Peptides against a protein of PDB entry 5K2M. Designs and how they scored, part 174

Target 1, 273 residues: chain A of PDB entry 5K2M
Amino acid sequence: MRIGITYTVLRREEMAIKERAGEFGEVVMLHEDDLLFPGNYDLDVVIIRNVSHFKALYTARLFESEGIPTVNSSRLIFEAGDKLFATLRLAGKVPVPEWKAALSEGGALRVPDSLGYPLVSKPVFGSWGRLLAKVNDRDSLEAVLEHRKWMKNPLYGIHYFQEFVEKPGRDIRSYVIGGEFVGAIYRYSNHWITNTARGGKAEPCSDPEVEELSVKAWEAFGEGALAIDIFESEKGLLVNEVNPNMEFKNAARVTGADMAGKLVEYAVEVAKT

## One batch from the design tools (peptide; made by RFdiffusion4, then SolubleMPNN)

Design b2_p26_1_s2 (from b2_p26_1, 14 letters changed)
Fold by OpenDDE base, seed 5:
Structure b2_p26_1_s2 (fold): chain B 273 residues (1-273), chain A 26 residues (1-26)
Amino acid sequence: as target 1 above (273 residues)
Amino acid sequence: SIEEKALEALEKEYTEDHSWIFEILK
């Protein structure tokens, strides 16, 4: 068994994955600078750990073009890593926050007619709460839309909005790998954007409803390893987003779950199919 | 580690440009 691991930065996650992968076979660490295609790589599977969503996506697709399966697949990265595409998968399977998408400024200005205020404006790509805006009124909406016009990436012209969900000072991040629930944490923050990367406290989450919902959310995609962000709302649990390139160091530390091992085990299974 | 600090900085700065990470890891 030859296991590739692509990476941008050697985080705790990548080190843990490398260590566990070594128990199953030969490990080939592949920094982004090492990747040249076509390359005729001699690998049975590649674990994708590139930090950039787009680099992860293209890396996965490039290996797949050479007949090498990846974890996650390019399909999963594409669908799960885009907030709108992820919502489209999730909405028919699990409860999600109310959402609207518009393809023009004129369309975006009508979103409050359906969702009301406050709204959350999100880019369809990005992580760690980047470019999230709480839109409380018309003036704020106009300002956000005006700023988007001057952003260079054309994807900022895709206007994705959610209802503002009032959270109890925390959210939930769960992990599902190969359809198996691995663990979950609460992330505490005094800010409306909860993220442990932004200094939030993490605690174990042991809730059967979270476990069930997390598995259902994973089933909406049907493959791979996903981190799942869940809100506690007055309407019950809502799946906000999923991440096909999960950070898990805090969750692994807090829960004691062997997330790196589970990821490697799944990659080995993928290699054998 | 330096890599963890680089990632933390990246997270705080809300940038998708990771080029600077490679410079500090040299």
Scores: peptide ipSAE 0.008, ipTM 0.502, DockQ to the pose 0.067
Fold by OpenDDE base, seed 2:
Parts: sequence; structure tokens; C-alpha cells
Structure b2_p26_1_s2 (fold): chain B 273 residues (1-273), chain A 26 residues (1-26)
Amino acid sequence: as target 1 above (273 residues)
Amino acid sequence: SIEEKALEALEKEYTEDHSWIFEILK
């Protein structure tokens, strides 16, 4: 078994994946600078750990074009890594926050007619709560739209909105790999953005309802390794988003779950299919 | 953290050109 691992930065996650992969076969670490296509790669599977969503997506597709399966697949990265496309998958299977998408400024201005205020404006791509805006009123909406108009990436012209969900000072991050629930954490924050990358604390989450919902959310995609963000709302649990290129160092530390091992085990299973 | 800030900096690539795709396809 020859296991490739693509990466941008050698984080704790990549180190753990490398270590666990070594138990199953030969490990080939592939920094982004090592990647050139078409290539002659002698690999049975590639674990995709590029930081950039787009680099991860294209790297996965390029290996797949050479007949080498990837974890995650380019399909999963594409569908799960876009907040709108992920919502489209999730909405048919699990409860999600109410949402609207608009393709123009004029369309976006009508979103409050359906969802009211407050809203959350999200880019369809991005991490760590970047460019999330709580939109409380018309003036704030106009400001967000004006700023989006002048952003360089045309994807910022895709206007994705959710209802603002009142959370109990925390959210839930769960992990499902190959259809198996691996673990979950509460992420605490004094801010409405509860991302641990912004100074949040993590605690173990051992809720059977979270486990069941997390597996159902994974089943909406039907493959791979996903981190799942869940909100505790007055309406019950809501699946907010998924991440096909998750960080898990904090979750692994807090829960004791072998997330790196489970990821490698799944990659080995994919290689054998 | 410094690590998280570095990762955020890498993610700024979303607003940059994607010419790297052509470079890796040579």
C-alpha cells in the first residue's frame, strides 16, 4: 500500500495522518511544490490536505484523472466545500437553517422579504468565519452588497443568506468518516461566531441526537470524511455546514478520538475498492 | 493563534488569480 498525502503546511493533523498512514504502508508526503500534472504517481490512494479549497479540489480531480482515488474525492470536496451546494444536499435529509440565495444585488435586496431580519451573509467559500456578516437591517444589507460588488472573486457575487440562529454561546462540531461517527465537541465563544480558530474553547459532546444527526448529514453526501457544524436552536438541532478538509487537532485532543487513524483506515478501504 | 493567522493568509488565495492551475498542468 502506497499512501500519498498532499499538503500546504505540515500541521498537527498532517503529522498525525502521516504517522498513522505509516502503519498501513509506505507514506509519500507531497507538498504543493511537488505536484505537477500529468504525472506518473505510483500511489494507491491520496489523502488531500491542501489548505486551499480550490487547490484541494483541483488536486483531487487531477489524481483521479490519473486513476488514483482520493480522500476526499473531488466530487465531495466540490459539493461539501461550497456552502450553497452543501445546503442543497443537506436540506433534503436533515434540518438546516432557513436560507436564500440570490444571483444579483436586486435579488439579494428581496431576501429579507422571505427570511426577515436578522440575517447572516456568507460567502459560498471560505473558512474561519471569514466574511460572515450579521445583517440586522436594510442599511447593513446595502453595505454588504456594496462591498461584495467590488471584491475580486466573482463567487462573491453569489449571495448566500441564512437566518440568524440564536445559539447558547456554543455550537457543535462533529466528525463522520466513512459513515462512522467518530466524535463531537462543543465550541464555546463569547461571539456569535463560535469558531475555535477565533479563541473558542472546546469540550466533549456526547449527545446521541448529535451522533444520529451527524450520520444523516454525512449520508446526504454518501462518502468521505466530513466535519459537520451543528447549531442548537429553539427549533432543535440544525446542520449549518460541512467541511471536507477539516481541522481536528482540538477535537482529537478533547475527545481522545483517533480521527487521523479513522481517516487513514477509510483511505485504505477506498484504495482497495 | 499565529498558526490560524497563517492559515487565514493562505485562504486569501480565493481572491487571487488561479494561474497556478495552469502551472501544475504543464
Scores: peptide ipSAE 0.010, ipTM 0.448, DockQ to the pose 0.218
Fold by OpenDDE base, seed 3:
Structure b2_p26_1_s2 (fold): chain B 273 residues (1-273), chain A 26 residues (1-26)
Amino acid sequence: as target 1 above (273 residues)
Amino acid sequence: SIEEKALEALEKEYTEDHSWIFEILK
């Protein structure tokens, strides 16, 4: 078996994936600079680890066009990597924060009539809490909308809002690969954005309700490897978002779960299908 | 750091227009 691994930066995750993949067959590391299509790639499967959402999406689709399956698939990257499209999948299967989408400034200005204040404004793409805004009032909403008008990417004109969820100083990140729950962590932060990339501490999460909800959230998409962000709210557990290009170094370290091994095992299964 | 390099790589996607991808996935 020949396993490709595409990457932008050789992180701890990519090193772990490479090491585990070597136990199953020949590993071909493919930096973004090595990728040219159409190509003559002799690979049975490709694990997509490009940092950019769009680079990951296109890389997956390009390999698929040559008959090489990818983990994750371009379909999954597309649907899970867009916050609005992910919400549309999730909302039919699991509890999610209340949300509204608007396609114009005029529409966006009416969102508080339904959801009230405070709101959370999110771009539909992006990671690590970039361009998230807590919107407490009308003046703040107008400011966010004004700034969006001057952004170059037309996707910033898609206005996605959630209710502000009061959290107990933490959130949950779980991992589901091929429909199997692999592990979960609590992420602690004094900031309302509880991302470990912003200096949050991680602890193991052992909760059967989290495990069940995480699997159901994965089933909304039905394939691949996903990190799942869950809020603890007064309404119970809410699935906030999913990530089809997950970081797991902190989760693997804290839980002891073999995230890289599980990802490779799933990729091998995909290659055999 | 590796995280800073990864962040810099991600920043590039905000300058790119990939809106047409929605048409081919229809």
Scores: peptide ipSAE 0.020, ipTM 0.604, DockQ to the pose 0.707; fails the geometry check
Fold by OpenDDE base, seed 1:
Structure b2_p26_1_s2 (fold): chain B 273 residues (1-273), chain A 26 residues (1-26)
Amino acid sequence: as target 1 above (273 residues)
Amino acid sequence: SIEEKALEALEKEYTEDHSWIFEILK
């Protein structure tokens, strides 16, 4: 078994994945600078750990073009890594926050007619709460839209909005790999953005309802390794988003779950199919 | 930190002008 691991930065997650992969076979670390295609790679599977969503997506597709399966697949990265595409998958299977998408400023200005205020404006791509805006009124909406108009990436012209969900000062991050629930954490923050990468405290989450919902959310995609963001709302649990390029350092530390091992085990199974 | 470096790498990618890719698709 030859296991490739693509990466941008050697984080704690990549170190743990490398260590666990070594128990199953030969490990080939592939920094982004090492990746040239076509490359005639001799690998049975590649674990995709590029930090960039787009680099991860294209890396996965390039390996697949050479007949090498990836974890995650380019299909999963594409569908799960885009907030709007992920919402489209999730909305038919699990409770999600109310959302609207608009393809123009004129359309976006009508979103409050359906969702009301406050709103959350999100880019369809991005991580760690970048470019999230709480929009409380019309003036704020106009300001966000004006700023988006001057952003160079055309994807900023895809306007994705959610209802603002009142949370109990925390959210939930769960992990499902190959359809198996691996673990979950609470992420605490005094800010409405409860991301641990922004200084939030993490604690173990042991809730059977979270476990069940997390598996159902994974089933909306039907493959791979996903981190799942869940809100505790007055309406019950809501699946906010999924991440096909999961960070798990804090979750592994807090829960003691072998997330790196589970990821490698899944990759090995993918290599055998 | 490693996280800051990763964030910087992401921010760079998302701020880069890739509009030319869409222009060639017209």
Scores: peptide ipSAE 0.016, ipTM 0.574, DockQ to the pose 0.360

Design b2_p26_1_s3 (from b2_p26_1, 12 letters changed)
Fold by OpenDDE base, seed 1:
Structure b2_p26_1_s3 (fold): chain B 273 residues (1-273), chain A 26 residues (1-26)
Amino acid sequence: as target 1 above (273 residues)
Amino acid sequence: SIEEEAEAAVNREYTEDHSDIFEILK
């Protein structure tokens, strides 16, 4: 078994994945600078750990084009890494926050007619709560839309909105790998954007309802390794988003779950199929 | 620290994914 690991930055996650992969076979670390295609890669599977969503997506697709399976697959990265595409999958299987998508400013201005205020404006791509805006009123909506006109990436012209979900000062991040629930954490924040990368405290989450919902959310995609962001709301648990390029350092530390091992085990299974 | 450097590098990559925003402010 020859296991490739693509990466941008050697983080604790990549180090842990490398270490665990060594138990199953030969490990080939592939920095982004090492990746040229077409290439003659002698690998049974590649674990994708590129930081950039787009680099991860293209890297996965390039290996797949050479007959090498990836974890995650380019399909999963594409569908799960886009908030709108992920919502389309999730909404058919699990409770999600109410959402609207608009393809024009004129359409976006009508979103409050359906969802009311406050709204959350999200880019369809991006991470760490970047470019999230709480839109409390019409003036704020117009401001967000005006700013979006000046953004060069055409994907900023895809207007994705959610209802604002009142959370109990925390959210939940769970991890499902190969359909198996691996663990979950609470992420505490005094800000409406809960993210541990922004200094939030993490605590273990042991809730059977979270476990069940997380597995169902994963089943909406049916493959790979996903981090799942869940909100506690007055309506119950809501699946907000998924991440096909998960950070798990804090979750692994807090829960003691062997997320790196589970990821490698799944990659080995994928290699055998 | 190595961890801070890694975090900074990750932040740069994420910023580059959104880099189209910064060119407009120039």
Scores: peptide ipSAE 0.063, ipTM 0.690, DockQ to the pose 0.127; fails the geometry check
Fold by OpenDDE base, seed 3:
Structure b2_p26_1_s3 (fold): chain B 273 residues (1-273), chain A 26 residues (1-26)
Amino acid sequence: as target 1 above (273 residues)
Amino acid sequence: SIEEEAEAAVNREYTEDHSDIFEILK
């Protein structure tokens, strides 16, 4: 078996994936600079580890066009990596924060009529809490919308809003690979945007409800490897978002779960199908 | 450090995903 690994940056995750993949077959590391299409790639499967969401998406689709399956698939990357499309999948299977989408400023201005304040404005794409805004009032909403008009990317004209969820100073990140729950962590943050990239403490999460909910959230997509962000709310557990290009170094360290191994095992399964 | 360089590179790529924002600043 020949396993490709596409990458932008050789992180701890990519090193771990490479190491584990070597146990299953020949590993071909493919830096973004090495990728040209159409190409003659002799690979049974490709693990997509490009940092950019869009580069990951296109890389996956390009390999698929060569008849090479990818983990994750371009379909999954597309649907899971877009917050709105992910919400559309999730909302049919699991509890999610209340949300609204608007396609115009005029529509966006009516969002509070249904969701109230405070709101969270999110771009449909992007990571690490970038361009998230807590919108407490009408003036703040107008300001966010005004700023969005000056953003050139037309995707910023897709207005995605959630209710603001009060969290207990933490969120949950779980990992489901091939439909199997692999592990979960609590991410502690004093900021309303919980992101480990901002120096948050991680602790193991051992909660059967989290496990069950995480699997159900994965089933909304039905394939691949997903990190799942879950909120603890007064309404219970809410699935906030999923990530098809997961970072797991902290989760693996904290839980002891073999995230890289599970990812490789799944990729090998995909290659055999 | 290699880790700092990796983090910087990751940040650059994520910034490029939003690069249309930076072209406005130019």
Scores: peptide ipSAE 0.086, ipTM 0.702, DockQ to the pose 0.129
Fold by OpenDDE base, seed 2:
Structure b2_p26_1_s3 (fold): chain B 273 residues (1-273), chain A 26 residues (1-26)
Amino acid sequence: as target 1 above (273 residues)
Amino acid sequence: SIEEEAEAAVNREYTEDHSDIFEILK
């Protein structure tokens, strides 16, 4: 068994994956600077750990073109890594925040007629709560839309909005790998954007409802390793988004779950199919 | 720390993915 690991930055996650992969086979670390296609890669499976969503997507697709399966697959990265496409999958299986998509400024200006205020404006791509805007009123909506006109990437012209969900000063991040629930944490934040990168406290989450919902959310995609963001709302649990490029250092530390080992085990299973 | 350097590098990569935004903020 030869296991490739693609990466941009050697983080704690990549180090843990490397270490655990070494127990299952030969490990080949592949920095982005080492990747050239088409190439003669002698690998049974590749674990995708590129930081960029797009680099991860293209890297996965390039290996698949060489007949090498990836974890995650390019299909999963594509569908789960886009907030709108992920919502389309999730909405048929699990409760999600109310949402609207518009393809023009004129369409976006009508979103409050359906969802009201406050809204959350999200880019369809990106991580760490960047370009999230809480839109409280018409003036704020117009400002967000004005700024979007000057953004060069055409994907910023895809206007994705959610209802603003009042959270109890925390959210839930769960992890499902190969359909198995691995663990969950509460992420505490004084800000409406909960991001572990902003120094929020993490605590273990042991809730059977979270476990069941997380597995159902994963089943909407039906493969791979996903981090799942869940909100505790007045309406109950809502699946906000999924991440196919999961960070798990805090979750692994807090829960004691072997996230890296479970990811490698799943990659080995994928290699055998 | 190695973690802070890694976080900074991740932030740089993410910033490049959204470079069009930073040109507006400069």
Scores: peptide ipSAE 0.083, ipTM 0.696, DockQ to the pose 0.117
Fold by OpenDDE base, seed 5:
Structure b2_p26_1_s3 (fold): chain B 273 residues (1-273), chain A 26 residues (1-26)
Amino acid sequence: as target 1 above (273 residues)
Amino acid sequence: SIEEEAEAAVNREYTEDHSDIFEILK
């Protein structure tokens, strides 16, 4: 078996994936600079680890066009990597924060009529809580909308909002690979934006309700490897978002779970189908 | 450190995904 690994940056995750993949077959590391299509790649499967969402998406689709399956698939990257499209999948299967989408400023100004204040403005793409705004009032909403008009990317004209969820100073990140729950962590932060990439403390999460909900959230997509962000709310557990290009170094360290091994095992299964 | 360089590179790629924002901030 020949396993490709595409990457932008050789992180701890990519090193762990490479090491585990070597136990199953020949490993071919493919930096973004090495990729040219159409190509003649002799690979049974490709693990996609490009940092950019768009580069990951296009890389996956390009390998698929050569008849080579990818983990994750271009379909999964597309649907899970967009917050709105992910919400559309999740909302039919699991509890999610209340949300609204608007395609114009005039529509966006009516969102508080349904969600009230405070609400959270999110771009449909991006990571690490970038461009998240807690909108407490009408003046703040108008300011966010005004700033969005000056952003050149047309995707910033897609207005996605959620209710503000009061969290107990933490959120949950779980990992599901090939439909199997692998592990979960609590991410602690005193800020309303919880992210371990910003120096938040991580602790193991062992909760059967989290495990069950995480598997159901994965089933909304039905394939691949996902990190799942879950909120603890007064309404119970809410699935906030999913990530099809997960970071797991902190979660693996804290839980002891072999996330890299599970990812490789799943990729090997995909290669055999 | 290699980790700091990796983090900086990751941050650059995420910034490029949003590069249209940074051109406005310049």
Scores: peptide ipSAE 0.091, ipTM 0.700, DockQ to the pose 0.129

Design b2_p26_1_s4 (from b2_p26_1, 12 letters changed)
Fold by OpenDDE base, seed 2:
Structure b2_p26_1_s4 (fold): chain B 273 residues (1-273), chain A 26 residues (1-26)
Amino acid sequence: as target 1 above (273 residues)
Amino acid sequence: SVEEKAEAALEEDYTKDHSDIFKLLE
């Protein structure tokens, strides 16, 4: 078994994946600078850990074009890594925050007619709460839309909005790999954007409802390894988004779950199919 | 820091044109 691991930065997650992969076979670390296609790679499977969503997507597709399966697949990275496409999958299976998408400024200005205020404006791609805006009123909406016009990436012209969900100073991040629930954490923040990368505390989450909902959210995609962001709302649990390129250092530390091992085990299973 | 390097890599996603990405999965 030859296991490739693509990466941009050697984080704690990539180190853990490398270490666990070494127990199952030969490990080939592939920095982004090492990636040239077609490359005639002799690998049974590749674990995709590129930081960039698009680099991860293209890397996965390029390996797949050489007949090498990837974890995650390019299909999963595409559908789960885009907030709008992920919402389209999730909305038919699990409760999600109310949402609207518009393809023009004129369309976006009508979103409050359906959802009211406050809104959350999200780019369809990206992580770490970048370019998330709480839109409390018309003036704020106009400002967000004006700024989007001057952004270079045309994907900023895809206007995705959610209802603002009041959270109890935390959210839930769960992990499902190959359809198995691996663990969950509470992420505490004094800010409406809950992100452990911004200095939030993490605590174990042991809730059977979270486990069941997390598995159902994963089943909307039907493959791979996903981090799932869940909100505790007045309406109950809501699946906010999923991440096919998960960070798990805090979750692994807090829960004691072998997330790196589970990811490698799943990759080995994928290599055998 | 590792986080700053990861953040810089993510900024690259926001600055480039990715309009053709939809053709990869058709």
Scores: peptide ipSAE 0.009, ipTM 0.506, DockQ to the pose 0.796
Fold by OpenDDE base, seed 5:
Structure b2_p26_1_s4 (fold): chain B 273 residues (1-273), chain A 26 residues (1-26)
Amino acid sequence: as target 1 above (273 residues)
Amino acid sequence: SVEEKAEAALEEDYTKDHSDIFKLLE
């Protein structure tokens, strides 16, 4: 078996995936600079670890065009990596924060009539809480909308909002690979944006309700490897977002779960189907 | 750092126009 691994930066995750993949076959590391299509690649499966959502998506689709399956698939990357499209999948299966989408400034200005204040403004793409805004009032909403007009990417004109969820100084990050729950962590932060990549503390989460909800959230997409962000709210557990290009170094360290091994095992099974 | 390089790579790509992404999947 020949396993490709595409990457932008060799992180701890990519090193762990490479090491575990070597137990199953020949490993071919493919930096973004090595990728040229069509390429007639001799690979049974490709694990997609490009940092960019769009580069990951295009890379997956390009390998698929050559008949090589990818983990994750281009379909999954597309649907899960867009916050709005992910919400559309999740909302039919699991509890999610209340949300609104608007396609114009005039539409966006009416969002508070439905969700009230405070709101959270999100871009449909992005990681690590980038360009998240807590919108407390009308003046703040107008400011966010004004700034979006000057952003170059037209996707910033897609206005996605959620209710502001009061959290107990933490959120939950769970991991589901091939439909199997692998583990979960609490991410502690005094800031309303909880993220361990920004220096938050992580602790193991062992909660049967989190496990069940995480599997159901994965089933909304039906394939691949996902990190799942869950909020503890007054309304109960809410699935906030999913990530089809998960970071897991902190979760693996804290839980002891073999996330890299589980990802490789899943990729090997995908290669056999 | 590795994290700073990853963040910079994300910032560079997210400033590009990706309006044609839908045509690639259809």
Scores: peptide ipSAE 0.013, ipTM 0.506, DockQ to the pose 0.748
Fold by OpenDDE base, seed 4:
Structure b2_p26_1_s4 (fold): chain B 273 residues (1-273), chain A 26 residues (1-26)
Amino acid sequence: as target 1 above (273 residues)
Amino acid sequence: SVEEKAEAALEEDYTKDHSDIFKLLE
């Protein structure tokens, strides 16, 4: 078994994945600078750990074009890594925050007629809560839309909105790999944007409802390794988003779950299919 | 920090035009 691991930055996650992968076979670390396609890669599977959503997506697709399966697949990275496409998958299977999408400023200005205020403006791509805006009124909406016009990437012209969900000072991040629930954490924050990467406290989450919902959310995609962000709301649990390029250092530390091992085990399974 | 480097790498990539990515997957 030859296991490739693509990466941008050697994080704790990539180190753990490398270490665990070494127990199953030969490990080939592939920095982004080492990647050239088309190429003759002698690999049975590639674990995609590129930091960039787009680099991860293209890297996965490029290996797949060489007949090498990837974890995650380019399909999963595409569908799960785009907040709107992820919502389209999730909305048919699990409770999600109310959402609207608009393809023009004129359309976006009508979103409050359906969702009301406050609402959350999200880019369809991004991580760590970047460019999330709580929109409380018309003036704020107009400002967000105006700023989007000056952004270079045309994907900022895809206007995705959610209802603002009041959270109990925390959210839940769960992990499902190959359809198996691996673990979950509470992420505490005094800000409406909860993210452990920004210094939030993490605690173990042991809730059977979270486990069941997390598996159902994974089943909306039907493959791969996903981190799942869940809100505790007055309406019950809501699946906010999923991440096909998950950070898990904090979750692994807090839960004691072998997330790196589970990811490698799944990659080995994928290589054998 | 490793996190700051990862964030910087993400920011650089997200500022690029990636509109054609949808054409690869359609």
Scores: peptide ipSAE 0.008, ipTM 0.518, DockQ to the pose 0.754
Fold by OpenDDE base, seed 3:
Structure b2_p26_1_s4 (fold): chain B 273 residues (1-273), chain A 26 residues (1-26)
Amino acid sequence: as target 1 above (273 residues)
Amino acid sequence: SVEEKAEAALEEDYTKDHSDIFKLLE
């Protein structure tokens, strides 16, 4: 078994994945600078750990074009890594925050007619709460839309909105790999954007409802390794988003779950199919 | 830091034109 690991930065996650992969076979670390296609890669599977969503997506697709399966697949990265496409998958299987998509400013201005205020404006791509806006009123909506017009990337012209979900000062991040629930954490934050990257405390989450919902959310995609962001709302648990390029350092530390091992085990399974 | 490097790598995604990304899945 020859396991490739693509990476941008050697994080704790990539180190752990490398270490665990070494137990299953030969490990080939592939920095982004090492990647040229078409190439003669002698690999049975590639674990995609590129930091960039788009680099991860293209890297996965390029390896797949060489007949080498990837974890995650380019399909999963594409569908799960786009907030709107992820919502489309999730909405058919699990409770999600109310959402609207608009393809024009004129459409976006009508979103409050259905969602009301406050609402959250999200770019369809990006991580760590970047360019998330809590929109409390019409003036704020107009401002967000005006700013979006001047953003160079055309994907900023895809207007994705959610209802604002009041959270109990935390959110849940769960991990499902190959359909198996691996673990979950609470992420505490006093900010409406709950992100551990901003210094939030993490605690283990042991909730059977979270486990069940997380598996169902994974089943909406039906493959791969996903981190799942869940909100505790007055309406119950809501699946906010998924991440096909998960960070798990904090979750692994807090839960003691072998996230890296589970990812490698799944990659080995994928290589054998 | 590792985090700063990761952030920098992610910022590149926002600056590049990715309009053609949809053609990869056709």
Scores: peptide ipSAE 0.008, ipTM 0.486, DockQ to the pose 0.784

